# Designs tried in a protein design run: peptides against a protein of PDB entry 9GMZ. Part 146

Target 1, 343 residues: chain A of PDB entry 9GMZ
Amino acid sequence: TGFPLELLTRPATERLAYFENYTVAHPRLKEVYEILMRTIAEPAGASFIFVYGASGVGKTTLRLRVEQKLTELALPKLESDRARVPVVGIEAIAPESRYFNWKEYYTRALITLEEPLIDHKFDYGVRGISRDNFGKINVESKVVAPALRRALENALIHRHPDVFFVDEAQHFGKVASGYKLQDQLDCLKSLANMTGILHCLLGTYELLTFRNLSGQLSRRSVDIHFRRYCADSPEDVQAFKSVLLTFQQHLPLAETPNLVDHWEYFYERTLGCIGTLKDWLKRVLSDALDREATTITLKDLQKRALSVAQCQKMFKEIQEGERQLSETEADVQNLRSALGLGA

## One batch from the design tools (peptide; made by RFdiffusion4, then SolubleMPNN)

Design b2_p17_6_s3 (from b2_p17_6, 6 letters changed)
Fold by OpenDDE base, seed 3:
Structure b2_p17_6_s3 (fold): chain B 343 residues (1-343), chain A 17 residues (1-17)
Amino acid sequence: as target 1 above (343 residues)
Amino acid sequence: RVVLSEPVEVDLNALNK
């Protein structure tokens, strides 16, 4: 069980692409995937799903897997309903300015929603939004954010995706005041309500601030915690080592490197985040392929590792997020006890 | 669109063999 051996005779670009496209279905990813798929199928009146966890835990991989699966499941129906898009996913961009660029957000959402060569021409009803001869959306610079919002609302209603994904959604919160964050959440809530489309926001633990600021969103949201692997859990350590073994087998190198023996070093520099691990291994693989190396060494790993300072910063951010969740769980237990409900 | 390969489940018991 491993990579196709024929890759060893292929160009470095193809070997790297194999590993980039390879997904390890680790236990936490599988668990969160199952919860997310079930929630999308049966939202039970929810308008939002919040998926939060450490940076590099694998949220983007989760999103892409769900997008692929929803697309596969929709294919038989898409032949008859050429207007439908099963899923749409965008990444929220960190604002260069003190203000979130809603115009850019709506434009990117529209472009992404219409990227499929949908034979069905949709008129957005907004002057300055057109399709070229290739079906690509062109948005003129003169089109204002409120008009783009209406265009997106109409497009979402017409295309009827099962879910609208927003990755890196913590970037909505980086707007300098809590008041502005509430306004942004109200805008997102309004978009979800106007379209009837379920929104899934994926982000870091900074996304927890969204739960606390909008009691109204909390009533219509499902929370999914995408946990990292913890070194204090024997089961989590075993899972993490098993992920290393799997990646070891799927690095398209002539000699299989022993990653498992270095599991503590991998854990130290990834904090149990599999996305961080995969990205690290991609960088190391790229370097190895550029050198036509037969394997990767500990020195090769060290060259591309996150610094201790970076890991310490990331770990503090994780600990703060995990603490906030633990306090929330304790508050729920205290409330239940105070209500005379069994814990 | 990046088409991800079929996810390979981690054999949690592979290290115990």
Scores: peptide ipSAE 0.130, ipTM 0.792, DockQ to the pose 0.868
Fold by OpenDDE base, seed 2:
Structure b2_p17_6_s3 (fold): chain B 343 residues (1-343), chain A 17 residues (1-17)
Amino acid sequence: as target 1 above (343 residues)
Amino acid sequence: RVVLSEPVEVDLNALNK
């Protein structure tokens, strides 16, 4: 089944919004989704979940789908408990400076946690945090990071989400000269411990550095590797082609484009990352709708493709991350062998 | 809130039809 044919008579904005909101439940996304949902339901004393994988693999899509599902599951309880928020999700921002901006992080977390539609007003116990007439949180510039942290701790305790998501969490690794990455991890660990809230950090393979720095975090964390599709795997190639087939059926155009015949070119320019593929197709669809085109062509795809140089850079970063994981697997096998545990 | 549509499962056998 393709897109609703009625979309062909709708405005370009509605046609684009359909494709933006459309999600292909590809095998890797489904697998990671099921693992993540199960881990959130039964954390077994874990304080952290690490979800790592290539940029553009689909981590943000995963997060948004989990947030939606947790919200849907909580709806019957939210009518009785007006203080509760089922899930909170933020994106960590790359610092403009050489160090992570904790003040901005805490501010964004507070703003996201305190949606205007929440009738139950909470006093954070911090001067300079207020609500406007619409219930939106305002944080005065004079409020310092330690005060914002206390406000966030109190808000998380009061709202009691099932999980706190931090997307692009590799940005916590941006520390000033002389500061240890360990101090950032200890800060996050302290926040999780003080609130009792499960934290899920999503990010690139740079998160592996965080995982390895704390033997205590490793005991209290669950790791989820969101893999890309690999061209050396026949099963992964079949899955990738099937994703292309699904996308071509869900592009709201009068004539269905043949994306599958160009699968190698799509793979070359996405490295097997479905998020990168979807974002590419969104750009191409937007251009086609602006021209009132009936279909998309290879030339339209080429205009919005990542450059070879960008793909080469991204591929090096992926290879380094996959290498680190492979070394970890080898280290586990070596450890098992050394312990006299069979391979 | 952007309500995402229900995810559509990939038919892995669709290429063989």
Scores: peptide ipSAE 0.103, ipTM 0.779, DockQ to the pose 0.840
Fold by OpenDDE base, seed 5:
Structure b2_p17_6_s3 (fold): chain B 343 residues (1-343), chain A 17 residues (1-17)
Amino acid sequence: as target 1 above (343 residues)
Amino acid sequence: RVVLSEPVEVDLNALNK
């Protein structure tokens, strides 16, 4: 089934919003979603989940879908427990300086956790943390990072989310020294341990470097690799073409564009990353709607494609991440062989 | 909160039809 045909009579803004809100449940997304949902439901003593994969693979879409599902599942319980927040998700910001800003992190986490719609207001016991008339958290500049941490710890304990998401978590790794990176991991570990709240860090393959620095987190973490589609796999090519077919059916245009015939070009400019594909199609759809066009052409696609130079850079980053994972898998096999467990 | 539509599953066999 394609898009609702009545959208063709709707404003361009509504047509674009339909496509923006539309999610293709592609095989890799479904797989990672099921693993993540199961791990959140049964963490088995894990304090961390690491979700890593290429930029534009769809990690943010995954997070948002999990957040929605956890919220839906919690609704019956939220009627009885008005203090509870089922899930909290933030995006880590790239530091402007060589130092990760923990004060900003804690502030954003508190603001996100303490949404105005929560009836049960919590007193943090920290001077300079207040709520406005709309119930929005305000943190004064004088509040120091240790006080914000205590406030966040108390808020997490009180709100008791099933998981705390940090998107773009590779930004924790942008500290100038490996020692400082370990300190960041220890700080996150301490926060998870003190609150009893499961943390899920989503990021690029740079998150692997971050993960590998903490041997202590290895025992209390679950790793989830969100893979791209690979052109050397016939199954992955079929899945990627099927995603293109689904997108062409869900573009709210009068004439269905033939995206599938251009699958190699789509693959070249997305590297098999469905998030990159969707964002590209959103830009092209927006342009088409602005022109009141009946369909999308190859020329329209070319105008909004990532440059070859951008794709080459992204591909090098992907290859390095995939190489590191392959080496880790080989190391596991070598360890098993050395232990006499067999390959 | 962004209200996302329900995910639509990909029919992997649709290309063979």
Scores: peptide ipSAE 0.235, ipTM 0.823, DockQ to the pose 0.863
Fold by OpenDDE base, seed 4:
Structure b2_p17_6_s3 (fold): chain B 343 residues (1-343), chain A 17 residues (1-17)
Amino acid sequence: as target 1 above (343 residues)
Amino acid sequence: RVVLSEPVEVDLNALNK
């Protein structure tokens, strides 16, 4: 089953939007999705979920799919509870300064949680936070970070989402010299404890530093590794080729490009990360549509590919993350052996 | 909110056809 053939008669913007909104439910995404949905439904006293994996593995796609599903599942209850928001998701911003900007984080979280479409308005208990005539939240510049935190705590308690997503959460680890990453973790932990809201942090392997620093978070956290496809696994190679086949069938072009024959080149330039693959194909599709091309060529792919230098850098970051996880697995095995638990 | 299309499952056997 390919794209709707009617798209070939539609504007380039609609064709591109189709592909942008299209999601391949590849095996790793499905697995992580099922684990994450189960964990959100039954957190078993967990306050945090950590979802870590390579940049471009598809964490944002995972988040968006879970947000959609949780919203759909909550619809029957939202009719009776107009205050409730089923899920909230934000992206943490890389600080321009050496310090994570908590004021900006709280502001963004509050704005996202309090969408203008929410009819049930309440007082945040903080002066300088208001809604405009369009229901958009306005935060005055004079409002300080501790006040914004209280406003967010009140909003989270009142809206009671099933989960609070923070994408690119590795940016919490960007602490200036002399400040402890522990203080950032304690701040997040306090927010989760005060609100009773489950937090899901999605990010790169840099999130492993958060896991290792807080023995208290480890007791109240669930870890989910979103793995890339590995070329040394025949099963992973088959899955990756199957993803390419699916994407080539869903590119809204008059002539279906043969992506599968170039699977090694796609693997070389994506490192088995399906998000990176999708973003690459989106850029190439956009260029093809702008030229009214009937298909995508290898030359079109090459124009939008990541450079070898970029891939080498990304691969080193992946290898370091995978190494840290492998060491952790070995440590678990050693601990089990030392406890007299069989392997 | 952007309504995403339903996820399409990968046919792992499609390459064997």
Scores: peptide ipSAE 0.248, ipTM 0.823, DockQ to the pose 0.838

Design b2_p17_6_s4 (from b2_p17_6, 8 letters changed)
Fold by OpenDDE base, seed 1:
Structure b2_p17_6_s4 (fold): chain B 343 residues (1-343), chain A 17 residues (1-17)
Amino acid sequence: as target 1 above (343 residues)
Amino acid sequence: MKVLSEPVEVDLDALSR
């Protein structure tokens, strides 16, 4: 089924919003979604889930869909437990300094956790944290990071979410080397252990550094690799073409563009990352709507494509991440073989 | 005509159903 034809008579803003909100459930997204949902339901003593993959693979889309589903599943329970929040999701901010801003992290987590108009006033046990008349959390500038941590621990225990999401979690590692990176990991471990809340860290292949630094994290973590589509796999190529066909049908234009015939060019400029593809098509659609164009041409695509230099940089980062994972998988197989566990 | 396999028409809203 294509887009609703009534959209062709609607304002450009509504047509663009339709495409923005439209999500293609491509095979890799579905697979990772099912694994993540199952792991959240049955963590089996895990305190962490790591979801790693290329930039633009669709990790934020995955998070948002899981948040939606967990909220829907929790609705019947929220009527009886008015203090409960089903899920918390934040994005880690890139540090401006050589130190991760824990104060900002805890503040954002508290604000997000308290965004629901929950009638139950919670005392955070920390002076300088208040709720305004609109139910928004206000944190006074005098409140220090250790006090905000205690407030977040208390709030997470009281609200008891099924999972705490941290998107762009590689930002924890960017500024920390050696001992400082261990301290950040120990801080996150302590938060998960003190609250009993499952943490899901989503990010780039730089998250593998967190996995490798702590053998204790590895024992209490589940790893989920969100793979891109690979051009050397006939199945992945077919899936990627099917995604292009789906987007082609859901572009709210008078004439359906032929995206599938240009699949190699789309692959070249997205590296098999569907989030990158969607963002590209959104930019091109916006341009077409601004011109009142009936369709999208190859020239329109070329105007908004990532440069070859950008793609080459992104591809090197992907290859390094995929190499590190392949080496780890080989090491696991070698260990299993050495233990007499069949390959 | 290469029969492109039916697009996984699964609107992620269909994954939530």
Scores: peptide ipSAE 0.051, ipTM 0.638, DockQ to the pose 0.099
Fold by OpenDDE base, seed 3:
Structure b2_p17_6_s4 (fold): chain B 343 residues (1-343), chain A 17 residues (1-17)
Amino acid sequence: as target 1 above (343 residues)
Amino acid sequence: MKVLSEPVEVDLDALSR
């Protein structure tokens, strides 16, 4: 089954939107989704979930799918409990300045948390936080980060989401010279403890630094590794080719391009990361639609591919992350053996 | 909220046919 053929008569914007909103349920996404949904339902005293993996592996797609599913599952209860928000998701922004902007983080979290409930007034108990006539939160420039934190704590307690997602969470680690990453983790830990809300941090392998810095966080965290597809695994290659076939069928073009025959080139330029693949195909589709092209060619793909230098950089970052995980697994096995526990 | 379409399962056997 492919895209709806009616899209061929629709505007380029609608055709592109179809592909953008299309989700391929590939094996690794499904596996991580099931683990994440189970962990959110039964956190077993965890305060944090860490979802780590390569850039472009599909973590944002995972988050959005979980947010949608949690919202769907909560709808029957939300009719009776209008104060509740089932889920909140934000993206941590790379600081333009040397310092992580906690004021901006808290402001964005508050805005996102209150967006579904625009018609419901909430008193934040903080001067300079108000709702406009349209229900949008206005935060005055004079409101300081500690006051915004208290407002967010109160809002999270009142709205009681099942999980608070922070995407691109590796940006918490981009602290200026002199601030300890530990202080940022302690701040997040304090927010989770004060609110009783489960936090899910999604990010690159730089999140492994967060795991290693706090032996106290490790006791209250669940780790989920979102793996890429590996070319040395026949099963992973088959899955990757099947993803290409699925995308091929869902490109809203008059002539179905043969992507599968170019699987090695797709693998070379995505490193087995399906998010990177989707973003690449989206760019190529946009260019094709702008030209009113009937299909996409290898030349069209090459024009929008990541450079070899970009792929080499990304691959080094992946290899370092995968190495750190393999060392950790070996350390666990060595510890078990040393304790006289069977492997 | 960005609404995603219903996820389409990957047919792992489609290329073996």
Scores: peptide ipSAE 0.181, ipTM 0.815, DockQ to the pose 0.840
Fold by OpenDDE base, seed 2:
Structure b2_p17_6_s4 (fold): chain B 343 residues (1-343), chain A 17 residues (1-17)
Amino acid sequence: as target 1 above (343 residues)
Amino acid sequence: MKVLSEPVEVDLDALSR
């Protein structure tokens, strides 16, 4: 099973769009998807889900797939309840200053929650929030962050999504002091409690700092580790090679490139992160299509690879995150042993 | 909303054939 052969006669833009929209259901993605979907369906009193893993592991792909599935499952109900939104997802922005921009966060959340296609007009109870002639939300510059928060609380209560996604959530942690990080967590906790909406924070291993600070959130949070593929696991290597095989079959080129034969080089430059792999292949495909090339070569791959220095930096960040998790697992085992529960 | 195509399953046994 490969790409539709008719794509070879289509414009480069359609060929690239096919690959961009294509998703490989690799084992780790499927596992985390099933855990996340079950947790959203049955949160068991949880207010937060933390999904953490390496940069480029595929967290955004996971989010988008869950958003799509929740939307599909809600369609029959949305015909009768036009006020409901099944899911809302935003990406947290890295602060330009030492302070997280809550005004921007709330504004983006409101804009995402209230797409123009929602016929049911909602009054946010806040002056300076309006819809334009196209149904797009406009927030006046005079509206302050506390007012935007109230508007978002009201909108979330009214629209009642099954989950609120925040991608790149480690950006909440980029605050100059531990006290300020706690204040950010308390703010998010308050938003979840006031709305009754389950929040899912997706981020890098820096998100573990949030987990450790949230002594009271520990009972109200579910943790999901989105692992990369590890070269020291034969099963993970086989899965990674199978992902490469699947990608090579779905590159809309006249000649199927042999990516599998270069699996070690792909692993070296992706660290077992499938999102990084897909982004790399997308860049290389774009270059090949621009040249009207029939295939992709090793030289084409090398031209768009991450540098060794970038990979070394990313790998150090991964190792630190994996170490912290391993230490936590060891602490649990030590605690169980000390309690006489056995390993 | 960007409609994603259906996810394609990875055949883990395809390399053994």
Scores: peptide ipSAE 0.167, ipTM 0.809, DockQ to the pose 0.878
Fold by OpenDDE base, seed 4:
Structure b2_p17_6_s4 (fold): chain B 343 residues (1-343), chain A 17 residues (1-17)
Amino acid sequence: as target 1 above (343 residues)
Amino acid sequence: MKVLSEPVEVDLDALSR
């Protein structure tokens, strides 16, 4: 099963949009999706979910698919409860300063939670927050972070999402000291506790620093490792090749490119990260469509590939994260053995 | 020719269905 052949007669913009919207349900994405959906349905007193993995592994794709599914499942209930939002998702932004900008975070969260399509206007109880004639939230510059926090708490309580997603959540950790990082965690914990809303933080292996700092969060958190495909695993190599086969069938080009024969080169330049692979193929597809090309060549791939230096840097960051997780697994096993629970 | 095992069902719309 490939792309709809009718796309070959459509504009380049429509062909590109098809590929952008196309999602490969690769085994690791399916596994993490099932775990995440189950955890959201039955949090068992958890206040946090941590989803961590390599940059470009597909965390944003995971988030978007969970948001879609939660919205679909909520549709029958939303007819009776017009105030409810089934899910809210934001991206944390890297601070330009040494300090995380909570004012900006709360503003973005409020804007996302209170999309114009929500007919039920809620009074936030905060002066300087208004809706324009189009229902868009406007936050006056004079509104301070503590007031925005109260507005967000009230909005989250009123809208009662099943989960609050924060993508790129490692940006909370970009503080110069462990003390400042603890303050950020305590702030997030307080927001989750005050609202009763489950928070899901998605990010890089830098999120492991959050896991290690709060023994209180550990009792109320679920950890989900979104693994890349590893070249030392025959099963992972086979899965990665199957993903390449699927992508080559879903590139809306007149001639199907042979991606699978170049699997080692794709692996070298993606490190087994399917998001990185998709983004690479998207750039190459865009270039091919701009030239009205019938297929993608190895030369086209090479023009848009990450440099070897970029891949080496990314690989070091991955190895450090995988090492920290392996050490944690060993520590758990050592603790179990020391407690007499057996291996 | 190593027959690549059947492509893993890639339609995440099947995960949403």
Scores: peptide ipSAE 0.048, ipTM 0.633, DockQ to the pose 0.098

